# Peptides against a protein of PDB entry 5OOQ: the designs that were tried, part 11

Target 1, 227 residues: chain A of PDB entry 5OOQ
Amino acid sequence: YREDVRQVVTHPANALSFLQPGRLVEISVNGKDNYGWGAVVDFAKRINKRNPSAVYTDHESYIVNVVVNTMYIDSPVNLLKPFNPTLPEGIRPAEEGEKSICAVIPITLDSIKSIGNLRLYMPKDIRASGQKETVGKSLREVNRRFPDGIPVLDPVKNMKIEDEDFLKLMKKIDVLNTKLSSNPLTNSMRLEELYGKYSRKHDLHEDMKQLKRKISESQAVIQLDDL

## One batch from the design tools (peptide; made by RFdiffusion4, then SolubleMPNN)

Design b1_p9_4_s2 (from b1_p9_4, 5 letters changed)
Fold by OpenDDE base, seed 1:
Structure b1_p9_4_s2 (fold): chain B 227 residues (1-227), chain A 9 residues (1-9)
Amino acid sequence: as target 1 above (227 residues)
Amino acid sequence: MYEESYEPL
């Protein structure tokens, strides 16, 4: 059920307006490589120059560059290609007892576990020497300030995802979470159907992306300056 | 090598 909500929240029509520089996002690559909370640098539409006819899923159609402070120190970070979400072998978060470094990694929207209700002040040039490490310090400070976890954007209150189909999905999830005894298979099918309806509605609402951007710009985001 | 071009938004 959390995954169904995540799929909606991380859909381009919802997520992109909240991926401003410095936005905190929780990162999980391939469902196994948990980098924790990182900070958005920028994002771009994924374009295959060699195959312009390449079709990506909605969640793979954008690349988000994020600063993480949990990269394993011996990871081959020099092999990272800007805007290539296919990470080289050996690129991984540090495990317990391992040293970590700061890195900028390109991820897809599908690698976003959650979007935080916080933004960091971002250096103008993250590629400049020491700038990633500055962001890394700010990330540590944020984690220190929020020991119970970084506040996540509320999909309805903050992100203004008020689509009827999504609200129905949320209500069903709430009911299902309270009714743990219901047939999991039937519930999954119903959730998938509702998500499918939501996705189709959003595909029709590409025009509303501009409106959602304007709404997100007007939203009160907690900006953490001077960390 | 996928040369993914990125248009910054």
Scores: peptide ipSAE 0.021, ipTM 0.620, DockQ to the pose 0.025; fails the geometry check
Fold by OpenDDE base, seed 4:
Structure b1_p9_4_s2 (fold): chain B 227 residues (1-227), chain A 9 residues (1-9)
Amino acid sequence: as target 1 above (227 residues)
Amino acid sequence: MYEESYEPL
């Protein structure tokens, strides 16, 4: 359900009006590379100069330029192509203990994990010397001010997403959250241990289910050969 | 009214 919400929130019809310069967005490229919170520079409709007839999905149809302060220092940032969201090999966030730099990266809407309810005052020319680093300092200051996380735009209250199916989805999530919060195990000091045991048990159950399926498929093939 | 918080640079 969280992914379903993300798909609706990041859809061009909803997201683009909130991608003003300086808007904070949480960035995850290809579900692997978490850059954390960055600041929107601008966005544009994706145009393939080599194939003007290229059809993109709604979430891939726009390119958002974002300033991040978490780029690995040895990333080949010079290979970044404007308006090309296909990042070169070696473009990644810094891991723990690695040094980071500020960079402007082109991302798709699909790489937006969350849209923040905060907006930075962006410099007029982000490409000018020192401007990315200024934004990077502001991003660090925002993270310092919001240790519990940067406030996310409310899809209904802030973004005014009034779609009936979306509202039903949100209600389902609220019911699930209420059930989770009302669970006496949620406040247990052993929650992590219990969850770890539960997760392992669940994984084993899925493995057993997959194995049983494979056995049944193999038995069905054997029965066909015996006929 | 969007309660957009603006953080100065």
Scores: peptide ipSAE 0.022, ipTM 0.635, DockQ to the pose 0.155
Fold by OpenDDE base, seed 5:
Structure b1_p9_4_s2 (fold): chain B 227 residues (1-227), chain A 9 residues (1-9)
Amino acid sequence: as target 1 above (227 residues)
Amino acid sequence: MYEESYEPL
């Protein structure tokens, strides 16, 4: 269910309006490389210059540039390509005992674990000398101020996700969390099954919504050409 | 309930 919530929260229809410059996001790349909390620089629709007709999943269709302060110091950060979420080999977070540096990495929405209810006042030019390090200091300060973790956006109260199926999912999670406090094992498996069903249904619903939008846009273009 | 906040750099 956490993954269900994550899929809904990180869906472009919900996430993009909360990916303003300075928004804190918790980053996990490929489910293994945990960078912790980073700050959003910007985002853009993913464009494959070599294959403009490339179709991406909704969660892979946007690239978010984020400042992280946990990049391994010897990572080949010079090989990072703007808006290319396929990270070079050796791009990884620092492990325990390793030194870290600040870097801007391009990630997909699928690499967002959580969206924080906090924004930094970002520099105008993050690529200018010392600006990433400034953001990195602010990230450290935020982590210091929130030792129990950075506050996460409430999907319903803050993000205003009012989808009926999502609300039903949230209610189920609340009921399960209330029950999990009593029986931990049963709830994780049901959560994954519900997630798999909801993710598929949400993907289908968003595909339908995008298809309806494309149809509406195509109809609007046809109406403009027929005028 | 956490409100959206801005942290200055």
Scores: peptide ipSAE 0.025, ipTM 0.662, DockQ to the pose 0.171
Fold by OpenDDE base, seed 2:
Structure b1_p9_4_s2 (fold): chain B 227 residues (1-227), chain A 9 residues (1-9)
Amino acid sequence: as target 1 above (227 residues)
Amino acid sequence: MYEESYEPL
């Protein structure tokens, strides 16, 4: 269920309007490399120069550049290519006891575990010397201020995902969380079906996306300017 | 290594 919610939340129609510079996102690459909370630098539509007709899944169709402060110090960060989500071998988060550094990594929407209800002030040039480290300090300060975890955007209240199928999904999840104390299996298939119906409403999603952008811009994002 | 280009939105 968390995955199905994640699929909806991280769908371009919903996520992109909340991926402003400085937006906190929780990052998990390939389901194994957990970088923790990072800060969005920018995002762009994925374009394959070699194959302009390449069709990506919705969750792979955009690249998000994020600052992380958990990159393993000996990771070959010099091999990172801007806007290439295929990370070089050895690019990984630091393990316990290892030293970490700040890095900008390109990720897909599928690598977003959660979208935070916080934004950092982002330097204009994140590539300038010391700027990544500044963001890295701010990330540490945020984590210190939120020991119970960084607040996640509420898909309904904050993201204004008003799609009926999604709302039904959420209600089912609530019912299932209440019932999953008793029977887990029956509920995943119905969630996938609802997600499949949601995903097929692509045309309505673009119109809703424009409306949601306008609404999201007006929402009180807690900016931590003095971090 | 595919050179992917990205247009910022």
Scores: peptide ipSAE 0.022, ipTM 0.638, DockQ to the pose 0.025

Design b1_p9_4_s3 (from b1_p9_4, 5 letters changed)
Fold by OpenDDE base, seed 4:
Structure b1_p9_4_s3 (fold): chain B 227 residues (1-227), chain A 9 residues (1-9)
Amino acid sequence: as target 1 above (227 residues)
Amino acid sequence: MYEESFEPL
């Protein structure tokens, strides 16, 4: 359900009006590279100069340029191509203990994990000397001011997403959250241990279910060969 | 409910 919400929120029809310069966005590239919160520079419709007839999904049809302050220092940032969201090899966030730098990266809407309810005052020329680093300082200051996390735009209250199916989805999530919060186990000192045991049990159950399916499929094939 | 805010550089 969280992914379903993300798909709706990051759809061009909903997201683009909130991608003003300085808008904070949480960035996850290809579900692997978490850059954390960055600031929007601009966005543009994705145009493939080599193949003008290229069709992109809605979530890949725009390129958003974002300032991040978490780029690994030894990343080949000079190989970044404007308007190309396919990042070169070695472009990654810094890991724990690694040094980071500020960079402008082109991302798709699909790489937006969350849209923040905050905007930075962006410099007019982000490519000018020291401007990315200024934005990087502001990003650090925002993270310092919001230790519990940067406030996310409310899809309904802030983004005014009024789609009936989306509202039904949100209601389902609220019901699930209420059930979770009302569970006495959520307030237990052993919640993490119990959840860890539950998760492992669930994973094993899914593995068993997949294995049973494979066995059943194999048996069905054998029965067809014996006929 | 969070209000949209602007953070200075």
Scores: peptide ipSAE 0.022, ipTM 0.629, DockQ to the pose 0.166
Fold by OpenDDE base, seed 5:
Structure b1_p9_4_s3 (fold): chain B 227 residues (1-227), chain A 9 residues (1-9)
Amino acid sequence: as target 1 above (227 residues)
Amino acid sequence: MYEESFEPL
């Protein structure tokens, strides 16, 4: 259930509007490397310069640069490439008893465990000396202020995911979760199918919105030329 | 001191 909600919440169509600079996100890379809460620097559409025809999944199609304060101190952070989510070997969070440093890491949307209902004030140039550490101090202060955890965005109230298909997906997930006791594999395949249908419909809806914007912009330009 | 301007959305 949590993973299913996460898939919807972290879908580009839902997540990107909430990935403003300073937005807090909980980060888990490859389902193993938990960096905890980080702050969004920026995001961009993933472009493979070597293979421009590369097709990524929706969750892999964007790269989010995030400041984390939990990077292992001896991690080869100098090998990090902006907007390359394939992290070098040895890039990991600090374990218990290890020292951590602040780093900017590029992650996919799939590496977002949750989106926080908090936004930090971000320096204009996060790459400037001491700026990451400033954000790292703010992250520590936030964690101190919220000992029970950073408040997560409500998918309905905050993210306004009131799409009928999302609600149907949620209802189906609830039904599947109640039935999950009987056939896990069928439920996962059915969830992937439902998610794939949701994603396609949402992509079409975004394409329609973009097309409507382009039409409205074109109509606005035509109205400007007719004046 | 970075004033955490928590802008509540």
Scores: peptide ipSAE 0.026, ipTM 0.662, DockQ to the pose 0.146
Fold by OpenDDE base, seed 1:
Structure b1_p9_4_s3 (fold): chain B 227 residues (1-227), chain A 9 residues (1-9)
Amino acid sequence: as target 1 above (227 residues)
Amino acid sequence: MYEESFEPL
């Protein structure tokens, strides 16, 4: 159920407006590599130039660059490719007793465990020497200030996810949490159906936004050519 | 080499 809420929260239609520079996000890569809380640098739509027909899932369709302060010191960070979410072998968080460093890693939306209700001040050039370490210090300070955990954005109150299908999904999750024991399969299927309806609606909405943007850009180009 | 081009929003 937490995963289902996470899927909605991290959907592009909801998450992207909250992925401003300095936004705190909790990062788990491949469900295994927990980097803890990092800070968003930027994000971009995933484009495969070699295979324009590549279809990504909604949660894999964007790349988010994040600063983490938990990278294992001996990780091959030099092999990191900007905007390539396929991390090289050996890129991992530091384990207990290991030393960590600051790094910028490209992740997908699916690697976001939660979105924090906090933003850091971000340096203008994160690639400049010492800037990642500055963000790393800020991350440590935030963790110090919030020993019980960094406040997470409320999906309804903060993110304004008031979509009827989402609210129905949430209600069903609540009901399922209370009824979990009787028919897991039927409940899972119903949840998947509701999420599928939600996703499709938001996909259409994003397609409409993209189309409107393209129309506006085309009109702007026409206006520039008419000048 | 996946040349993923990213247009930052």
Scores: peptide ipSAE 0.016, ipTM 0.589, DockQ to the pose 0.025
Fold by OpenDDE base, seed 2:
Structure b1_p9_4_s3 (fold): chain B 227 residues (1-227), chain A 9 residues (1-9)
Amino acid sequence: as target 1 above (227 residues)
Amino acid sequence: MYEESFEPL
């Protein structure tokens, strides 16, 4: 169900209006290369200059350029081509203990794991010296401010996805979550304490999600000067 | 170049 939601959310019809400069997106390339949260630079419709008749899937039909601060330092970033989502060999996120750098990478919509309900102020020229690093610093600060994770856009409340089948899917997820919460395993006193802590954490996370949704509903542009 | 150690989130 999470993948089904992701497919709908990342569909061009839904996603593109939320891919403004500075929009935070969680990035996973090829289901394995997790760059974490990055910031959107821009996007464009994918054009194959060699084969103008190339047909792409909806999720592959657009290229999103994103700033990431998790690029492995020894990655051949000089081989990156704007608007080419076929990343060169060796382009990967840093692993634990490795050094990372800021980079702009072109990704498809399919590489978006989630869309955040926050926007960074983006420099006009991200390719100018030091600009990527500035965005990288802002990304770190955002992550510091949101230790429980960056608030994700609500598909219904924020993205206004009103598709009936999608709404049914969301309702099913809610019912399943409720059933999981009502499962007798949840009724163990320890799970009432743990679920009281998790429900306080989930109520704090729902209050934080509601506060994050309120902060998020404000489409808060975090100005760099206030960071 | 600001080199940071990546801490996995």
Scores: peptide ipSAE 0.016, ipTM 0.549, DockQ to the pose 0.028

Design b1_p9_4_s4 (from b1_p9_4, 4 letters changed)
Fold by OpenDDE base, seed 3:
Structure b1_p9_4_s4 (fold): chain B 227 residues (1-227), chain A 9 residues (1-9)
Amino acid sequence: as target 1 above (227 residues)
Amino acid sequence: MYEENTEPL
């Protein structure tokens, strides 16, 4: 369910209006490289100069430039190409005990795990010497002030996602969270497995319809197991 | 420095 919410929230129709300069976003590249919370610099529509006819998925159709403060110090950051979300080999976050540096990385919308309700004051020229480090200090201060995590934008109250199917999904998640808080044995693993299979490039609307069916089926199964 | 911002562009 979290992945389905993430797909809706990170869709261009919803996300782009909240990707202002300084917007905090939680970053995971290729589902493995967790950079934590970074700050948006800007975004642009993805253009393939070599293949102008290239069609990208909605989640891959934009490039977001973000400042991270968790880049491994020995990463080949000089090989980073502006507006190229295909990161060079060796570009990774620092592991525990490793030193990190500030870097600007280009990511796709698919690499956004969550969108925060906070915005940093950004320097006018982030590429100027020392400006990335200034943002990095601000990121550290925010993380210090929010030890339990940075507050996430509410998809309904803040982002105004009013799609009926999405609202039904959110209500179901709320009910499930309430049940999970009351019943610790509810297999979080089965929910994640159900979501892992639906990573196919389907139209978001079709994916939401299928998700609704599966949630209804899963609720029916849970009701059958409680009988 | 940071602010809470819940508004779209």
Scores: peptide ipSAE 0.565, ipTM 0.956, DockQ to the pose 0.862
Fold by OpenDDE base, seed 2:
Structure b1_p9_4_s4 (fold): chain B 227 residues (1-227), chain A 9 residues (1-9)
Amino acid sequence: as target 1 above (227 residues)
Amino acid sequence: MYEENTEPL
């Protein structure tokens, strides 16, 4: 059920509007590499230049660049390619007793465990010298202030996920914390229905973004002709 | 420095 909630929350239709610069997100890459809480730099739709016809799942269709402060110091961070979520071999979080550094890593939505209710104040240029470390200090400060964990966005109250099946899922989770009574098949069917609804919302959101980009590009061209 | 932000963009 937690995974089902995560799938809904991290769906582009729900997550992208909350992935503003500085948004805290809890990161786990490939289900094994836990980077802890990082800060969103930016995100973009995943484009495969080598295979433009590549179809990604909804959760793999976007790349989120995040600052983490838990990168193993000897990780080959110089091999990181912006907007390539396929991380080089040796890119991993520091283990206990290992030294860590700040790094910007590209992740998919599927690598987000949780979306926090906090945003860091981000530097204008995170790639500038020392800026990642500044964010890293802010991350450490936040973690110090929230020893029990960073508060997570409420999917219903904050993210406004008002789908009836999702609300039922949330209620079931609350009840299951008291009684294990839910039929897995019924939950899977409802999740599929939710994904269908979210997919439609996502399509509309992308269409709106594309339209806004076209408008901004057209305005930029007009300004260039007036010079 | 951080802020609580529960609003979408």
Scores: peptide ipSAE 0.568, ipTM 0.957, DockQ to the pose 0.697
Fold by OpenDDE base, seed 4:
Structure b1_p9_4_s4 (fold): chain B 227 residues (1-227), chain A 9 residues (1-9)
Amino acid sequence: as target 1 above (227 residues)
Amino acid sequence: MYEENTEPL
């Protein structure tokens, strides 16, 4: 169901109007390379100069240039070709403990996992020296301010997706989410966490009470020996 | 710097 929503949201008819410069988008290339949230530079219709008759799927028919701040430092970013979403080998996000750099990567709409409700103020020339790093700092600041994740555009309220089948899909998801939240197992786990906190507090209180008793008993014995 | 933007182009 989440993928079905993503397919609708990232369709050109819906997504392109929200791919303004600075729009935050969550990027996953080939379903494996998660770059996290990046900022849209621009987009263009995909043109194959070598094969002008090439037909692309709707989700592959546009190229979106996005600034990411999670590119692995040793990635061959110099091999990136403008408007070519087929990334060279070694182009990947930095893993935990690896250093990252800012890069502009060309992606397809299919590589957009989510469209955020935020836009960065973008420099006029992102290719100018230091401009990508400025955007990278802004991305870090946004991520710092939204530790639980950047808010996503509401497909219905914000994107105005009014397709009846889509609305039915959204309703099904809502029902499922309600069922999951009402699941006795979820409630049991939360109850167990509460009981665990309560148990720890009770145990500490009992330990303190026992310690106070031992101190009092020891003091009483000392007073009896002085008699 | 960023802003909330929920409007299309």
Scores: peptide ipSAE 0.562, ipTM 0.955, DockQ to the pose 0.720
Fold by OpenDDE base, seed 1:
Formats: structure tokens, C-alpha cells, sequence
Structure b1_p9_4_s4 (fold): chain B 227 residues (1-227), chain A 9 residues (1-9)
């Protein structure tokens, strides 16, 4: 269901009006390269100069230029072409322990995981020396201030998506989230009751932590599949 | 540095 929400939210009819300069967006390229939260520079209709009659899907019909601060330092960023969402080989986010740099990358709407309710103040010329790094500092500061994640635009309240099927989807998700928020407490209480009886006999405090983690992970996986 | 913005263009 999360993907269904994403498809609606990132559709041009809904997304483009919220892709103002400085808008924070969560970026995942090709479902594998997670750049985290970046800042929108601009967007444009995708034009294929070689094939003007090329028809793109709605989610691939626009190019969004975004500043990211998670680009791997040795990525061939000089090979990035404006308005070309087909990224050169070696363009990737930094992995854990790797150094990152700021870069402007062209992405499609399909590479937007979520749209934040925050906008950065953007420099007039992002391509000027040091300007990407300034935005990168702003991104780091935002991430520091929102350790639980940047707030996402409400699709209904903020984006005014009023489609009946979408509203039904959102209601279903809300019901599931409520059940899932109530169930961990009930399951943790049942687990604490069950394991509290066992923990009196065995030093199972660590096993209880591991089991709680496994249950949380399993529930998170089920949530990811059901949402 | 940043602002909350929930409005469209």
C-alpha cells in the first residue's frame, strides 16, 4: 500500500505543484540507490531530442534536479548530464564509512520516495562554487533537527488529493497502522507476561531483547508488504 | 535555513 500511495503522490498532477525550489524530497534511484533527503532545484518536462515522439510514463515524463549530500566522493559527477535521468555508471550514494559530497542529480518523479513539508532557502545559482555545499549543510542541519525523519506532506490535508479510491486506501492504511501500533503493546505485554514468567527462571533478558527485535523486524516486514 | 511549506505553487 505504501507503493500505491507513492504512485499517487508522485504523479505529475499532484507532485509538481509541490516541487518548488528547496522542497525536500526523499530520493531512491532505481529502487536501490538511496540518497536520502535532497532539495529540489527545479524541474522540467522530459524532452527526448533524439526521439521527439517518445512517450514516457507519467512518472518518467518530468526531470527533477535535486541537490543531495550523500553522493559517493569518487562518483564521476562530472559525467552527469543535465536533464538526463540515466545516471552514469559509478554514480551512487556513499555507503557506511565512505565519504560523501554534494551533487545535483537529475531524477524522475518515480525516484521520489516521499515529499517533505519543508523547503530550504535555495541559492540563486546552485552551480556556483560552494553553493551545493551550502545546501548540503542545510540538509545536515535539517536531518539533525528531525532525527525521527523529516515530516512528510499529508496527501489529503496538504496535497488535497481527494480521489475516492485514494481516500479509501488512506483509511485502510490508517486502520492497519492503528492495529499495528496497538498490537506491539499487546504483543509486548503478552511477551513480557510470557517471558516475565520465563525470565524468573532463566537469564533470558537478552533473548527477550532479541525476540522483541525479531518480532519488531518481522512486523516491519509484514507492514512493508501490507502497506 | 528552512521553512515549513505545505502550500502548492
Amino acid sequence: as target 1 above (227 residues)
Amino acid sequence: MYEENTEPL
Scores: peptide ipSAE 0.561, ipTM 0.956, DockQ to the pose 0.887

Design b1_p9_5_s1 (from b1_p9_5, 3 letters changed)
Fold by OpenDDE base, seed 1:
Structure b1_p9_5_s1 (fold): chain B 227 residues (1-227), chain A 9 residues (1-9)
Amino acid sequence: as target 1 above (227 residues)
Amino acid sequence: MYVVDTSPL
C-alpha cells in the first residue's frame, strides 16, 4: 500500500509540479541504495539521443538531478554523467562509519521514496565550487531541526490528488493499517486503473504543452512576419 | 511549505 501511494505520488502528473529547485526528496536507488533526503536541482524529460523512439515508463521518463550529502567518499563521482540515471558501478551511499561527500546524482522518479514539504533556497549555480557543500550543510541543518523526520507532502491536502480511486486507496490503507484484511489482487486492479488515469492525465498535459508550444511558435512566426 | 535558507549559518 505504501508502494501504491508512492507510485501515484511520484507519477509525473503529480510529482513534477512539486520538483522545484530546492525541493527535498527522499532517495532510494534500485531499492537498495538509500541516500536519505536530498535537494532537487532540476529535472528534464528523458531523451535517448541514440534511440529517439525509446519508450520509457512514466516513472522513468524524467530525470531529476538531486544534491545528496551521503555519497560514499570513494565513489567514482567523476564518472557521473548529467541526465544519465544509469549510475556507474561503485556509486553508492556511505555506510555506517564511512565518510560521505556531497554529489549531484541523476535519478528517475521511481527513485523518489517521498517528497518533502520543505524547500531549500538553492544556489544559482550548483556546479560552482563549494555550492554542493553549501546545500549539504543545509541538508544537515534540516535533519537536525526535524529529528522525528522531514515532513512529507500530504497527497490530498498539499498535492491536491483528489482522484476518487486514490481517496479510496488511502481509506483502504488507513483501514488496512488497522486491519490487514484486503486481498492483494483487488488492490492491484485499482492501482492499474488509477495508474491508467494518471498516465492519461500526463499524456494530455504533454499534449497541451506541445500544443501551447506550437501556438507560441506560430505566434512568433506571425510576429516575425509582422516585423 | 517550509522554506529554508541555504546561506551559511
Scores: peptide ipSAE 0.045, ipTM 0.750, DockQ to the pose 0.125
Fold by OpenDDE base, seed 3:
Structure b1_p9_5_s1 (fold): chain B 227 residues (1-227), chain A 9 residues (1-9)
Amino acid sequence: as target 1 above (227 residues)
Amino acid sequence: MYVVDTSPL
């Protein structure tokens, strides 16, 4: 059920308006490589120059560049390509006792585990020397200030997801969490159907241009707190 | 000194 909520929250129709530069996101690549909390640099629609007719799923149709401070020091970071979510072999987070470095990695929306209710001030040129490390220091300071975890955006209160199919999904999840009695297979099929109906209502292809404009206009950083 | 905006909207 947490995965079903994640699918709706990370859908382009909902997530993209909250992926402003500096937005904190919790990152898990391929369900195994946990980078923890990173900061959004930018995002773009996924374009395959070799196959322009390539169709991606909604969650794979955008690439998000994120700064992480948990990259293993001996990872081949020089092989990373902006806007290419197929990470080179050996790109992984540092394990316990290993040294880490700051890196910018391209991820899909499907690699977002959570969207945080915090936004860092981002350097103008993240590719300039020392700028990734500056963001890395900010991420460490945020983690220090929130020892119990970074606050996650509420899908209804903060993200204003008021779609009837989503609200029905949430209600069903709540009912299923309270009533363990329904067959897991029937529940999964019904949740997939509701999600499919939700996804089909949003013509994400045309709205992206309008959304990019709204995101650019909302970049008026209201400085609420100094870290 | 890093500025954190907690208001996404």
Scores: peptide ipSAE 0.040, ipTM 0.744, DockQ to the pose 0.267
Fold by OpenDDE base, seed 2:
Structure b1_p9_5_s1 (fold): chain B 227 residues (1-227), chain A 9 residues (1-9)
Amino acid sequence: as target 1 above (227 residues)
Amino acid sequence: MYVVDTSPL
């Protein structure tokens, strides 16, 4: 069900209006390369100059350029081409203990795991010297302020996805979550682990809801004092 | 640097 939600949320009809400059997005390339949360630079419709008749899936039909701060330092970032989502070999996130750098990566919508309800104030020229690093510092500060995770856009309340089948899907998820929470097994240690993972996600969701409320209550602008 | 909550938007 999470993948089904992701497919709907990341569909061009729903996602593009929320991919403004500075929008936080969680990035997973090819289902394996997790860059974590990045910031949207821009997006464009995918155009194949070599094959103008190329047809892409909906989720591959747009390219989003995103700033990440998790690029492996020895990745061949000089080979990155704006709006080319076919990443050069060796482009990967840093592993634990490896050094990372800031980079702008072109990704497809299919590489978006989630869309955050936060936006960074983006530099006018992200390619200028030091600008990516500035965004990288902001991303670190955001992650510090949200140790339980960056708040995700609510597909219904925030994104206004009103598709009937999607609403039914969301309702089913809510019912299942309620049943899982009401199940006596929820008090079992395994459900504390699974619910530690799921309650980290649902407490992330309720803490996101409470944090969204607190953020909404604290005037829609968080000033990052250290920047 | 400013972070803007865009949830109402």
Scores: peptide ipSAE 0.050, ipTM 0.793, DockQ to the pose 0.334
Fold by OpenDDE base, seed 5:
Order: sequence, then C-alpha cells, then structure tokens
Structure b1_p9_5_s1 (fold): chain B 227 residues (1-227), chain A 9 residues (1-9)
Amino acid sequence: as target 1 above (227 residues)
Amino acid sequence: MYVVDTSPL
C-alpha cells in the first residue's frame, strides 16, 4: 500500500510542483541505499546526450539534485556526474559507526520515498564552499526537532491529488490499516489504473507546477524555526 | 537557516 501511494505521489504530475529548492525529501536509491532526509536543490528533465531518443519511465524521466548529509566519507563524490542518476560505485550512505559528509546527489523520482511538508531556506549557490555543510547542519537540526519523523505532505490535503481512484485507494488504506487487513491485488489494480491516468498528464507538469506555485504563493508560509 | 512549514500551502 505504501508503495502504491508512493508511485502516485512521486509521479511527475504530482511531485514536481513540490520539488522547490529546500523541500525535504526522504531518499532511497535503488531500494537499498537509504540516505534519509535530504533537501532539494533543483530538478530537470532527464536528457541523455548520448541517446537523445532514450525513453525513460515517468519516474525516471526527471533528475532531482538533493543535498544529503549521510554520504559515506570515503565515497568517491568527485566522480558524481551532474544530472546523471547512475551513481558511481562506492557512492553510498554511511553505515552505523561510519563518518558521513554532505553531498549533492542526482536522483530520480523513483528514489524519493516521501516528500516532506517542510522546506529549508536554501543558499543561492549550494556549490559554494561550506554551503552544503550549512544545509547539512540544518538537516541535522530538523531531524533533532522531529524525533518522530519529518512530517510528510498529505497527498490529498496538501498535494491536492483529487483523482477519484486515488481517493478510493487512500480510503481503502485507512480502512485496511484500521482493520489490520490487506488486499494487495485490489491495490495493485488501482495503481495500474492511476498510473495510466497520471502518465497521460505528465506533459502538463509545468502548468500544474505553475498553478501549485500560485496557490502556494497565495497562502501564508509559516516559519517553524530559525536554524 | 530557516525551516518553513509548508502545510498551509
């Protein structure tokens, strides 16, 4: 169920409008490398210069640059290629007892576990000396302040995902969670239906982003704290 | 650095 929701939430039609600079996102690369919560720098449509005709899945069609503070210290971060989500060998999060550093990594939407309901005020030039580390300190402070976890965007209330099938999926999940019951087949069928609907809307992502930005700009932003 | 609650957005 969580994966079904994640697929919808991280679809370009829904996610991109919430990937503003400083947006917190929870990161898992290749389903194994958990970097925890990072901060969005920017995103761009994935372009393969070597194969301009390359077709990517919707979830792989964009590259999101994120600051993480959990990169293993001995990771070959200098081998990171801008806008290339295929990470070099040895790029991994620090394990328990290992030292970590701050890094900017390019990820796909598939590598987003969740989108947080928090944003950091990002430095204008994240590549400037010490700026990644500043963001890294802020990420640590956020994690300290939210020991129960960083609040996740509500797909319906915050993200305004109003698709009827999605709403039905969410209601079903709530009922199932309450009843401690599972119906993976039904959820999988609904996911396929939802994916088909969202994939047709991917070309409208910029319009949706603009609309959501206008909505966001019209609403009061509450400062939680100074970091 | 500031953390902004985007829940109203």
Scores: peptide ipSAE 0.039, ipTM 0.740, DockQ to the pose 0.279; fails the geometry check

